# Designs tried in a protein design run: peptides against a protein of PDB entry 3OAK. Part 20

Target 1, 145 residues: chain A of PDB entry 3OAK
Amino acid sequence: DDLEQYLDEKILRLKDEMNIAAQLDIDTLNKRIETGDTSLIAMQKVKLLPKVVSVLSKANLADTILDNNLLQSVRIWLEPLPDGSLPSFEIQKSLFAALNDLPVKTEHLKESGLGRVVIFYTKSKRVEAQLARLAEKLIAEWTRP

## One batch from the design tools (peptide; made by RFdiffusion4, then SolubleMPNN)

Design b1_p11_3_s1 (from b1_p11_3, 4 letters changed)
Fold by OpenDDE base, seed 5:
Structure b1_p11_3_s1 (fold): chain B 145 residues (1-145), chain A 11 residues (1-11)
Amino acid sequence: as target 1 above (145 residues)
Amino acid sequence: EELEIYKEILS
């Protein structure tokens, strides 16, 4: 119906915005590495984060989020950056909190690649302990029979 | 190294 169509379009637009923000940050950091210009700072994801959090936190959008594979963009946002760093702590914290409240199923993990990046957060030595524990919790939940 | 760890997971 009209509402479903509106929500689908909303999520797909956000998905596109997230992907663009991620790529812009990657480009910025690659240029920083190439030029040594330390004034180059990647902040596109951080700027978009409030909008992402707003959408992910709405229970009535859960089905739309999952059906449109927004989790692929969440995965992209969580991946290590070209300089070997991780996305900001606030991004990590916000996204993991949102994931904890979503009814993620096996099919969503497969189509998004989210499972593998969350496993990464259980292994990384740069991840804050609180988030590593949350990552472990999610993996345990997603691997249930 | 973060990138190496992630690459290993993806392999």
Scores: peptide ipSAE 0.477, ipTM 0.935, DockQ to the pose 0.893
Fold by OpenDDE base, seed 1:
Structure b1_p11_3_s1 (fold): chain B 145 residues (1-145), chain A 11 residues (1-11)
Amino acid sequence: as target 1 above (145 residues)
Amino acid sequence: EELEIYKEILS
């Protein structure tokens, strides 16, 4: 199926781009720590966010997203950074909104590690209350019998 | 500390 192959390749390319963006931001922040240069700002994920949101919002891509473990890259984007900071509020808000509309199953949580990072967002004191509540909602849904 | 919290979850 040509369409299925096209969609797989599209998602895998995005997954790669997301992983690269995350690593570049990590490298920037590590350099900032090493040099003390406070002018170094990690912006690669923020620059790519509109494309990520566009893809995650497409109902026809849901199966492809889940089958190719794009949620692993979503997990990576949500993780705390080397300097102890969290990704921008906009990244958090956008990704949690997208997760709320995806038919995530237990197998997807296990292969991506997404469950653990969402639990983290229920515990962190630096997370906005509205997002902490949404994280709790997702955990409740994912742990239902 | 966020890093400690997350590492604890991963352990």
Scores: peptide ipSAE 0.485, ipTM 0.937, DockQ to the pose 0.893
Fold by OpenDDE base, seed 3:
Structure b1_p11_3_s1 (fold): chain B 145 residues (1-145), chain A 11 residues (1-11)
Amino acid sequence: as target 1 above (145 residues)
Amino acid sequence: EELEIYKEILS
């Protein structure tokens, strides 16, 4: 199916772009730590965020998103950074909003590791209260019988 | 420490 193939390739390309952006930000922050150059700012994920949000918001892409394990890249984007900081508030807010509207199943949690990072957001004292509550909501939903 | 918290969860 031409459409199915097109959608798969679209999501896989985005997945690659997300992974690259995450690694570039990690590299930037590691260099900042090593050199003390405070002018180094990690901005690659923020620059790509609008495209990520656009894709995640499309209901017709839900199956393709889940089938291609895009949630692994979402997990990576949510992980704490080398300097101990968290991704920007906007990234957190956008991704948690998107997760709230996706039909995430147990198998998707296992293959992506998403459950563990969301649990982290329920424990961190540096997370905004509104997002901590949303993280708790998601965990409760995903652990229901 | 955020990194330590996450590492603990991954363990």
Scores: peptide ipSAE 0.486, ipTM 0.937, DockQ to the pose 0.892
Fold by OpenDDE base, seed 2:
Structure b1_p11_3_s1 (fold): chain B 145 residues (1-145), chain A 11 residues (1-11)
Amino acid sequence: as target 1 above (145 residues)
Amino acid sequence: EELEIYKEILS
């Protein structure tokens, strides 16, 4: 119906915005590596984060989020960056909190690649202990029969 | 190294 279509379009727009923000940050960091200009700071994801958190926090959007594979963009946002750094602690914390409240199913993990990146957060030594523990919790939940 | 760790997971 009209509402469902509106919500789909809303989520698809956000997914596109997230993907663009991620790419812009990658471009910024690649340029920083190439030029040595340490004043170049990747800020696009951070700027968009409040909007992402707002959407992910809405229980009534859960089905729309999952059906439109927004988790693929969440995965992209969590991946390590070209300079070997991780997304900001705030991004990590916010996204993991959101994931903890979503009814993620096996099919969503497969189509998004989210499982692999969360496994990464259980292995990285640069991840804060609290987030590593949360990542482990999520993996345990998602691997249950 | 984070990139190495992630690449290993994806391999």
Scores: peptide ipSAE 0.490, ipTM 0.938, DockQ to the pose 0.884

Design b1_p11_3_s2 (from b1_p11_3, 5 letters changed)
Fold by OpenDDE base, seed 5:
Structure b1_p11_3_s2 (fold): chain B 145 residues (1-145), chain A 11 residues (1-11)
Amino acid sequence: as target 1 above (145 residues)
Amino acid sequence: DELELWKEIES
């Protein structure tokens, strides 16, 4: 119906914006590595984060989020960057909080590759303890028979 | 390092 179509379009637009923000930050950091220009700072994901959090926090959008594979963009946002750094603590915290409240199923994990990056956060020595514990919790929930 | 760890998991 009209509402479902509106919500699909809204989520797909956000997905595109998230992917663009991630790529722009990658490009910025690659250029920083190439040129040595330390004034180049990756800020596109941080700028978009409030909008992402707003959408992910709405229970009435859960089905639309999952059906349109927005979790693939969440996975991309959580990956380590070209310089070996991780996304900001605020990005990590916000996304893991959102994941904790979503009814994620096995099919969504396969479509997005989200499980792999969450496993990364259980193993990384640079991840804050509180988020490593939350990552472990999510893995345990998603691997239940 | 972080990139090597991710490579191992992603592969």
Scores: peptide ipSAE 0.697, ipTM 0.959, DockQ to the pose 0.903
Fold by OpenDDE base, seed 4:
Structure b1_p11_3_s2 (fold): chain B 145 residues (1-145), chain A 11 residues (1-11)
Amino acid sequence: as target 1 above (145 residues)
Amino acid sequence: DELELWKEIES
């Protein structure tokens, strides 16, 4: 119906925006590596984060979020960057908080690859302890029979 | 390192 279509389009637009932001940050950091220009700072995801958080926090959008595989973009946002760094702590914290409140199912994990990146956060030495613990919680929850 | 770890998990 009209509402469902509207919500789908809204989420898909956000998904595109997220993917673009991620790629722009990757490009920025790759250029930084190539040129040595330390003034190049990846800020696109950070700039978009409030919008992402706003959407992810809306319970009425949960089904639309999951059905449109927005979690794939969440995964992308959480991946380590070309320079080996992780996305900002705020991004990590916000996204993990959002994930904790979403009714994520196995099918969503498979189509998004989210499980892999969350496993990464249980193992990475650069992840804050609180987020590593949350990652572990999520993995335990998602792997329940 | 983290990149190597990620590549291992991602594969």
Scores: peptide ipSAE 0.697, ipTM 0.960, DockQ to the pose 0.911
Fold by OpenDDE base, seed 3:
Structure b1_p11_3_s2 (fold): chain B 145 residues (1-145), chain A 11 residues (1-11)
Amino acid sequence: as target 1 above (145 residues)
Amino acid sequence: DELELWKEIES
């Protein structure tokens, strides 16, 4: 119906914005590595984060979020960056909190590749202990029969 | 190495 179509379009627009923000940050850091210009700072994801959190927190959008594979963009946002760093702690904390409240199913994990990046967060030595524990919790839940 | 770890998991 009209509402469902509106919500689909809203989520797809956000997905596009998230992907653009991620790529811009990657480009910024690659340029920083190439040129040595330490004034280049990747901040596009951080700027968009409040909007992402707002959408992910709405229970009535859960089905739309999952059906449109927004989790693929969440996965991209969590990946390690070209310089080997991780996204900001704020991004990590916010996204993991949102994931903890979503009814994620096996099919969504396969479509998005989210499982792989969350496993990464259980193994990385640069992840805060509290988030590593949350990552382990999520993996345990998602791998349950 | 974070990038190496990620490549191993992603593959």
Scores: peptide ipSAE 0.699, ipTM 0.959, DockQ to the pose 0.912
Fold by OpenDDE base, seed 2:
Structure b1_p11_3_s2 (fold): chain B 145 residues (1-145), chain A 11 residues (1-11)
Amino acid sequence: as target 1 above (145 residues)
Amino acid sequence: DELELWKEIES
């Protein structure tokens, strides 16, 4: 199926772009720590966020997103950074909103490790209350028998 | 410590 193949390739390209953006931000922050140059700002994920949100919001891409384990890249984007900071509030809010609308199943959680990072957001004292509550909601939904 | 918390969960 031509359309199916097109969608797979689209999602896989985005997955790669997301992983690259995450690594570049990590590299930037590590360099900031090493050099003390506070002008170094990690912005690659923020720059790519609109594209990520656009894709994640499309219902017709849900199966392709889940089948290609894009959630692994979402997990990576949500992890704490080398300096102990969290991704920007906008990244957190956007991704959690997207997760709330995706038909995530147990198998997707296992292959992506997404459950672990969402649990982190239920425990972190630096997470905004509204997002902590949403994280708790997601965990409750995903752990239902 | 956020990193410590994450390592505990990730392990």
Scores: peptide ipSAE 0.697, ipTM 0.959, DockQ to the pose 0.905

Design b1_p11_3_s3 (from b1_p11_3, 3 letters changed)
Fold by OpenDDE base, seed 2:
Structure b1_p11_3_s3 (fold): chain B 145 residues (1-145), chain A 11 residues (1-11)
Amino acid sequence: as target 1 above (145 residues)
Amino acid sequence: EELEIYEEILS
């Protein structure tokens, strides 16, 4: 119906915005590596984060989020960056909190690749202990029969 | 190294 279509379009727009923000940050960091200009700071994801958190926190959007594979963009946002750094602690914390409240199913993990990036957060030595523990919790939940 | 760890997971 009209509402469902509106919500789909809303989520698809956000997914596109997230993907663009991720790419812009990658471009910024690649340029920083190439030029040595340490004043170049990747800020696009951080700028968009409040909007992402707002959407992910809405229980009534859960089905739309999952059906439109927004988790693929969440995965992209969590991946390590070209300079070997991780996304900001705030991004990590916010996204993991959101994931903890979503009814993620096996099919969503497969189509998004989210499972593997969360496994990464259980292995990285640069991840804060609290987030590593949360990542482990999520993996345990998602691997249950 | 984070990139190495992630690449290992994806391999």
Scores: peptide ipSAE 0.450, ipTM 0.930, DockQ to the pose 0.881
Fold by OpenDDE base, seed 3:
Structure b1_p11_3_s3 (fold): chain B 145 residues (1-145), chain A 11 residues (1-11)
Amino acid sequence: as target 1 above (145 residues)
Amino acid sequence: EELEIYEEILS
């Protein structure tokens, strides 16, 4: 199917772009730590966020998103950064909103590691209350018998 | 410490 192939390629390209953005931000922050240059700011994920949100919001892409393990890249984007900081509030808010609307199954959690990072957001003292509550909601849904 | 908390979860 031509459409299915096109959608797969689209998601895989986005996944690659997300992974590159995450690594560039990590590299920037590691260099900031090593050099003490506080002018180094990690902005690659923020720049790509609108495209990520656009894709994650489309119901017709849900199966393609889940089948291609895009959630692994979502997990990577949510992980704590080398300097101990968290991704921007907008990134957190956007991704958690998207997760709340996806038909995530146990198999997707296992292959992406998403469950563990969401648990982290229920424990972090730096996460906004509204997002901590959403994280708890997701964990409750994903652990229901 | 955020990083330590996450590392503990991964362990």
Scores: peptide ipSAE 0.452, ipTM 0.931, DockQ to the pose 0.948
Fold by OpenDDE base, seed 5:
Structure b1_p11_3_s3 (fold): chain B 145 residues (1-145), chain A 11 residues (1-11)
Amino acid sequence: as target 1 above (145 residues)
Amino acid sequence: EELEIYEEILS
């Protein structure tokens, strides 16, 4: 119906915006590495984060989020950056909090690749302990029979 | 190393 169509389009637009933000940050950091210009700062994801959090936190959007594979963009946002760093703590914290409240199923993990990046957060030595524990919790939930 | 760890997971 009209509402479903509107919500689908909303999520797909956000998905595109997230992917663009991620790529812009990657480009910025690659240039920083190449030139040594420390004034180059990747902040596109951080700027978009409030909008992402707003969408992910709405229970009535859960089905639309999952059906449109927004989790693929969440995965992309969580991946290590070209300089070996991780996305900001606030990005990590916000996204993991949102994931904790979503009814993620096996099919969503497969189509997004989210499972592997969350496993990464259980192994990384740069991840805050609180988030590593949350990552472990999610993995445990997603591997249930 | 973070990149190495992630690449290993993806392999």
Scores: peptide ipSAE 0.436, ipTM 0.928, DockQ to the pose 0.893
Fold by OpenDDE base, seed 1:
Structure b1_p11_3_s3 (fold): chain B 145 residues (1-145), chain A 11 residues (1-11)
Amino acid sequence: as target 1 above (145 residues)
Amino acid sequence: EELEIYEEILS
């Protein structure tokens, strides 16, 4: 199926781009720590966010997203950074909104590690209350019998 | 500290 192959390749390319963006931001922040240069700002994920949101919002891509473990890259984007900071509020808000509309199953949580990072967002004191509540909602849904 | 919280979850 040409369409299925096209969609797989599209998602895998995005997954790669997301992973690269995350690593570049980590490298930037590590350099900032090493040099003390406060002008170094991690912006690669923020630059790519509109494309990520566009893809995650497409109902016809849901199966492809889940089958190719794109949620692993979503997990990576949500993780705390080397300097102890969290990704931008906009990244958090956008990704949690997208997760709320995806038919995530237990197998997807296990292969991506997404469950653990969402639990983290229920515990962090730096997370906005509205997002902490959404994280709790997701955990409740994912732990239902 | 966020890093400590997350490391605890991963352990």
Scores: peptide ipSAE 0.451, ipTM 0.931, DockQ to the pose 0.893

Design b1_p11_3_s4 (from b1_p11_3, 4 letters changed)
Fold by OpenDDE base, seed 5:
Structure b1_p11_3_s4 (fold): chain B 145 residues (1-145), chain A 11 residues (1-11)
Amino acid sequence: as target 1 above (145 residues)
Amino acid sequence: SELEIYEEILS
């Protein structure tokens, strides 16, 4: 099916772009720590966020998103940064909103590691209360019999 | 720290 192949390629390209953006931000922050150069700012994920949100919000892409393990890249984007900080509030808010509308199953949690990072957001004292509550909601839904 | 909390979850 030509459409299915097109959608797979689209999601896989986005997955690669997300992983690259995350690594570039990590490299930037590590260099900032090592050199003390305060002009070094990690902005790659923020720049790509609108595209990520656009894709994650489309219901017709849900199966393709889940089948290609895009949630692994979502997990990576949510992980703490080298300086101990978290991704921006906007990144957190956007990704958690998208996760709330996806039909995530146990197999997707296992292959992506998403479950553990969401648990982290229920425990962190730096996370906004509204997002901590949403994280708790997701965990409750994903652990139901 | 946030890193320590996350590492504890992963362990």
Scores: peptide ipSAE 0.367, ipTM 0.912, DockQ to the pose 0.937
Fold by OpenDDE base, seed 1:
Structure b1_p11_3_s4 (fold): chain B 145 residues (1-145), chain A 11 residues (1-11)
Amino acid sequence: as target 1 above (145 residues)
Amino acid sequence: SELEIYEEILS
């Protein structure tokens, strides 16, 4: 129906915006590596984060989020950056909180690659302990028989 | 490194 179509388009637009933000930050950091210009700061994901959090927190969007593979963009946002750094603590915290409230199923993990990046957060020594524990909780939930 | 850890998971 009209509402369903509107919600699909809204989520797909956000997905595109998230992917663009991620790529812009990657480009910035690659340029920083190439030029040594330490004034170059990757800020695009941080700027978009409030909008992402707002959408992910809405229960009425859960099905649309999952059906349109928005979790692929969430995975991309959580991945290590070209310089070996991780996304900001606030990005990590916000996204893991949102994931904890979504009815994520096996099929969503497979099509997004989210499972692998969350496993990474259980192994990384640079991740805050509270988020590592949450990552472990999610993995345990997603691997239940 | 973080990149090496993640690349290992993806391999």
Scores: peptide ipSAE 0.375, ipTM 0.913, DockQ to the pose 0.888
Fold by OpenDDE base, seed 3:
Structure b1_p11_3_s4 (fold): chain B 145 residues (1-145), chain A 11 residues (1-11)
Amino acid sequence: as target 1 above (145 residues)
Amino acid sequence: SELEIYEEILS
Protein backbone atom coordinates (compact mmCIF):
# COMPACT_ATOMS: atom_id res chain seq x y z
CA ASP B 1 0.00 0.00 0.00
CA ASP B 2 1.70 3.11 -1.30
CA LEU B 3 -0.34 5.55 0.79
CA GLU B 4 0.30 3.63 3.99
CA GLN B 5 4.01 3.57 3.29
CA TYR B 6 4.02 7.28 2.54
CA LEU B 7 2.25 8.08 5.80
CA ASP B 8 4.61 5.84 7.78
CA GLU B 9 7.62 7.60 6.33
CA LYS B 10 6.07 10.99 7.05
CA ILE B 11 5.49 10.16 10.71
CA LEU B 12 8.92 8.58 11.12
CA ARG B 13 10.56 11.71 9.71
CA LEU B 14 8.64 13.85 12.18
CA LYS B 15 9.63 11.50 14.99
CA ASP B 16 13.29 11.96 14.09
CA GLU B 17 12.88 15.73 13.93
CA MET B 18 11.22 15.76 17.34
CA ASN B 19 13.97 13.67 18.89
CA ILE B 20 16.65 15.90 17.41
CA ALA B 21 14.90 19.03 18.67
CA ALA B 22 14.65 17.58 22.17
CA GLN B 23 18.32 16.62 22.25
CA LEU B 24 19.42 20.02 20.98
CA ASP B 25 17.46 21.73 23.74
CA ILE B 26 18.97 19.40 26.33
CA ASP B 27 22.45 20.13 24.99
CA THR B 28 21.78 23.86 25.10
CA LEU B 29 20.62 23.78 28.70
CA ASN B 30 23.49 21.56 29.80
CA LYS B 31 25.92 24.00 28.22
CA ARG B 32 24.11 26.87 29.92
CA ILE B 33 24.56 25.14 33.28
CA GLU B 34 28.21 24.36 32.63
CA THR B 35 29.23 27.78 31.32
CA GLY B 36 26.79 30.09 33.07
CA ASP B 37 26.02 31.71 29.73
CA THR B 38 22.46 32.91 30.26
CA SER B 39 22.17 33.92 26.61
CA LEU B 40 21.79 30.25 25.70
CA ILE B 41 18.08 29.60 25.21
CA ALA B 42 16.51 26.27 24.32
CA MET B 43 14.02 26.90 21.52
CA GLN B 44 14.19 23.95 19.15
CA LYS B 45 11.05 22.23 20.40
CA VAL B 46 9.09 25.49 20.36
CA LYS B 47 10.14 26.10 16.77
CA LEU B 48 8.95 22.66 15.69
CA LEU B 49 5.75 22.68 17.77
CA PRO B 50 3.42 24.00 15.05
CA LYS B 51 4.34 21.12 12.76
CA VAL B 52 3.88 18.61 15.57
CA VAL B 53 0.46 20.02 16.45
CA SER B 54 -0.60 19.98 12.81
CA VAL B 55 0.23 16.29 12.46
CA LEU B 56 -1.24 15.23 15.80
CA SER B 57 -4.53 16.96 14.98
CA LYS B 58 -5.19 14.97 11.81
CA ALA B 59 -7.63 12.14 12.43
CA ASN B 60 -6.48 10.24 9.36
CA LEU B 61 -2.98 10.00 10.87
CA ALA B 62 -4.04 8.59 14.24
CA ASP B 63 -3.31 4.96 13.39
CA THR B 64 0.02 5.85 11.80
CA ILE B 65 0.98 7.98 14.80
CA LEU B 66 0.20 5.19 17.25
CA ASP B 67 1.66 2.35 15.15
CA ASN B 68 4.99 4.14 14.76
CA ASN B 69 5.29 5.02 18.46
CA LEU B 70 5.31 8.77 17.91
CA LEU B 71 4.06 8.94 21.49
CA GLN B 72 7.59 8.10 22.61
CA SER B 73 8.72 11.41 21.15
CA VAL B 74 5.74 13.13 22.77
CA ARG B 75 6.85 11.64 26.09
CA ILE B 76 10.39 12.88 25.54
CA TRP B 77 9.10 16.37 24.82
CA LEU B 78 7.18 16.40 28.10
CA GLU B 79 10.03 15.21 30.33
CA PRO B 80 11.72 17.56 32.81
CA LEU B 81 14.81 19.31 31.49
CA PRO B 82 18.36 19.09 32.88
CA ASP B 83 17.94 22.29 34.86
CA GLY B 84 14.80 20.92 36.50
CA SER B 85 12.46 23.10 34.48
CA LEU B 86 9.51 21.86 32.47
CA PRO B 87 8.81 22.38 28.78
CA SER B 88 7.02 25.62 27.95
CA PHE B 89 3.38 25.95 28.88
CA GLU B 90 2.47 26.06 25.21
CA ILE B 91 4.17 22.73 24.55
CA GLN B 92 2.42 21.18 27.54
CA LYS B 93 -0.97 22.57 26.58
CA SER B 94 -0.70 21.57 22.93
CA LEU B 95 0.48 18.04 23.58
CA PHE B 96 -2.05 17.30 26.30
CA ALA B 97 -4.82 18.58 24.05
CA ALA B 98 -3.63 16.28 21.28
CA LEU B 99 -3.40 13.31 23.63
CA ASN B 100 -6.96 13.91 24.74
CA ASP B 101 -8.18 13.27 21.19
CA LEU B 102 -6.09 10.20 20.38
CA PRO B 103 -7.39 6.66 20.91
CA VAL B 104 -4.45 5.70 23.11
CA LYS B 105 -4.41 2.06 24.24
CA THR B 106 -2.45 0.22 26.91
CA GLU B 107 0.05 -1.13 24.40
CA HIS B 108 0.87 2.42 23.27
CA LEU B 109 1.43 3.54 26.84
CA LYS B 110 3.83 0.67 27.48
CA GLU B 111 5.91 1.10 24.35
CA SER B 112 6.18 4.89 24.73
CA GLY B 113 6.46 5.38 28.49
CA LEU B 114 3.83 8.07 28.18
CA GLY B 115 1.84 6.92 31.19
CA ARG B 116 4.67 7.59 33.61
CA VAL B 117 5.34 11.11 32.39
CA VAL B 118 1.64 11.99 32.57
CA ILE B 119 1.57 10.67 36.14
CA PHE B 120 4.46 13.03 36.80
CA TYR B 121 2.30 15.93 35.66
CA THR B 122 -0.31 14.98 38.25
CA LYS B 123 2.34 15.25 40.97
CA SER B 124 4.36 18.30 39.94
CA LYS B 125 3.88 21.51 41.91
CA ARG B 126 4.86 23.61 38.89
CA VAL B 127 2.21 22.42 36.44
CA GLU B 128 -0.73 24.73 35.83
CA ALA B 129 -3.94 23.53 37.49
CA GLN B 130 -5.80 23.17 34.20
CA LEU B 131 -3.14 20.83 32.82
CA ALA B 132 -2.83 18.89 36.05
CA ARG B 133 -6.55 18.21 35.87
CA LEU B 134 -6.27 17.13 32.26
CA ALA B 135 -3.40 14.82 33.17
CA GLU B 136 -5.56 13.29 35.89
CA LYS B 137 -8.39 12.84 33.40
CA LEU B 138 -6.12 11.02 30.98
CA ILE B 139 -4.75 8.73 33.68
CA ALA B 140 -8.28 7.91 34.79
CA GLU B 141 -9.29 7.08 31.23
CA TRP B 142 -6.21 4.97 30.57
CA THR B 143 -6.65 2.98 33.78
CA ARG B 144 -10.37 2.30 33.44
CA PRO B 145 -11.31 -1.40 33.40
CA SER A 1 12.79 18.78 42.66
CA GLU A 2 11.01 18.00 39.41
CA LEU A 3 13.83 15.72 38.31
CA GLU A 4 13.75 13.86 41.59
CA ILE A 5 10.00 13.32 41.36
CA TYR A 6 10.25 12.00 37.83
CA GLU A 7 13.18 9.74 38.65
CA GLU A 8 11.19 8.28 41.52
CA ILE A 9 8.38 7.44 39.11
CA LEU A 10 10.80 5.81 36.69
CA SER A 11 12.42 3.67 39.39
Scores: peptide ipSAE 0.374, ipTM 0.913, DockQ to the pose 0.950
Fold by OpenDDE base, seed 4:
Structure b1_p11_3_s4 (fold): chain B 145 residues (1-145), chain A 11 residues (1-11)
Amino acid sequence: as target 1 above (145 residues)
Amino acid sequence: SELEIYEEILS
């Protein structure tokens, strides 16, 4: 229906924006590495984060989020960066909080690749303990028979 | 199942 279409388009637009932001940050950091210009700062994801959080926090959008594979973009946002660093703590915290409230199922894990990156967060020594614990919680929930 | 996905991830 009209509402469903509206919501789908909204989520797909956000997905696109998230992917663009991620790529721009990657490009920035690659250029920083190549040029040594330490004034280059990757901030596109951070700038978009409030919008992402706003959408992910809405219970009525959960199905739309999952159906449109927004979790793929969430996965991308969580991946390690070219310089070996992780996304900002705020990004990590916000996204993991959102994931904790989403009814993520097998099909969503398959199409997004989210599981692999979350497993990474259970192992990474660069991750804050609180988020590593949350990552472990998510993995445990997602691997229930 | 989610377990199957987990196994795939670890493979």
Scores: peptide ipSAE 0.210, ipTM 0.817, DockQ to the pose 0.126

Design b1_p11_4_s1 (from b1_p11_4, 3 letters changed)
Fold by OpenDDE base, seed 2:
Structure b1_p11_4_s1 (fold): chain B 145 residues (1-145), chain A 11 residues (1-11)
Amino acid sequence: as target 1 above (145 residues)
Amino acid sequence: EELEIWKEIES
């Protein structure tokens, strides 16, 4: 119906915005490496984060989020950056918290690749212990028999 | 989508 179509379009627009933000941050960091200009700071994901968290927190959007594979963009936001660093502590914490409240199923993990990325966060020495524990909690929930 | 970054994640 009209509402369903509206919600689909809303989520697909956000998905596109998230992907663009991720790419712009990658471009910024690559330019920083190439030019040595330390004033270049990747801030696009951080700027968009409040909107992402707001959408992910809406119970009425859960089906639309999952059906449109928004989790693929969440996965992209969690991936390492060109300099080998991880996204900011705040991005990790906010996304892990939001994911904890979504009814994520195996099919969503497979189509988004999110499962593998979260497993990475349970293993990496670059991840803060607090966030590693959050990642472990997600994995435990998703692998329940 | 398979990305080059996966090589780093898997290492």
Scores: peptide ipSAE 0.027, ipTM 0.600, DockQ to the pose 0.146
Fold by OpenDDE base, seed 3:
Structure b1_p11_4_s1 (fold): chain B 145 residues (1-145), chain A 11 residues (1-11)
Amino acid sequence: as target 1 above (145 residues)
Amino acid sequence: EELEIWKEIES
């Protein structure tokens, strides 16, 4: 119906915005590596984060979020960056918290690739202990019989 | 979906 179409379009627009933000940050960091200009700071994802968190927190959007594979863009935001670093602490914390409230199923993990990335966060020594624990909690929930 | 970034994640 009209509402469903509106919500689909809203989520698809957000996916585009998230993907663009991720690519712009990658471009910034690649340029930083290439030029040695340490004043270049990747800020696009951080700027968009409040909007992402707002959308992910809305219970009435859960089905639309999952059906449109928004989790693929969440996965992209969690991937390691060109300089070998991970996304900011705030991005990790906010996304893990938001994921904890979504009714994520195995099919969503597979089509988004999110499961593998979160497992990475449970193992990496570059991740803050509290976030590693949160990632572990997600994995435990997703792998329950 | 095959991405080059997976090599870094898995290493």
Scores: peptide ipSAE 0.026, ipTM 0.589, DockQ to the pose 0.141
Fold by OpenDDE base, seed 4:
Structure b1_p11_4_s1 (fold): chain B 145 residues (1-145), chain A 11 residues (1-11)
Amino acid sequence: as target 1 above (145 residues)
Amino acid sequence: EELEIWKEIES
């Protein structure tokens, strides 16, 4: 199936881009810590975020997204950074919103580790209340009988 | 998948 293959490749490319962006931001922040250069700002994920959100919002890509474990990269983007900080408010908000519209199943949560991370957001005192509520909503949906 | 970052998440 040409279409399926095309979609798979598209999602896998995005997955790679996301992973690279995450690593670049990690590298930036690690360097910031090492050098004390406060001018070093991790912006790669933020720059790529619109594309990520766009893809996640496409109903026709839902199956491809889930089948290719793009949620693993979403999880990576949500993980705490080397300095202990969390991803930007915008990243959190946008991803939580996008996740809300995906037909995420238990198997996807397990293979991506996303469930564990989102639970973290429901508990962490470093998370804005608004976003904690969004995380709670996701958990409620995912744990629904 | 176990990542070092989990130490921070679980702290």
Scores: peptide ipSAE 0.026, ipTM 0.599, DockQ to the pose 0.143; fails the geometry check
Fold by OpenDDE base, seed 5:
Structure b1_p11_4_s1 (fold): chain B 145 residues (1-145), chain A 11 residues (1-11)
Amino acid sequence: as target 1 above (145 residues)
Amino acid sequence: EELEIWKEIES
């Protein structure tokens, strides 16, 4: 119906915005590496984060989020950056918190690749202990009987 | 779509 179509379009638009933000940050960091200009800071994801969190927190959008594979864009946001660093602490914390409230199923993890990335956060020594525990909690929820 | 850096992490 009209509402469902509206919600689909909204989520797909956000998905596109997230992908663009991620790519722009990658471009910024690659340029930083190439030029040595330490003043170049990747900020696009951080700027968009409040909107992402807002959408992910709305219960009425859960089905639309999952059906449109928005989790693929969440996965992209969590991936390591060109310089080997991880996304900001705030991005990690906010996304892990938001993911905890979504009814994520195995099929969503597979089609998005999110499961593999979150497992990475449970193992990496570069991850803050607090966030590693959040990642572990997610994995436990997603793999419980 | 996936980042190239995963090749280094997974190797």
Scores: peptide ipSAE 0.027, ipTM 0.588, DockQ to the pose 0.156

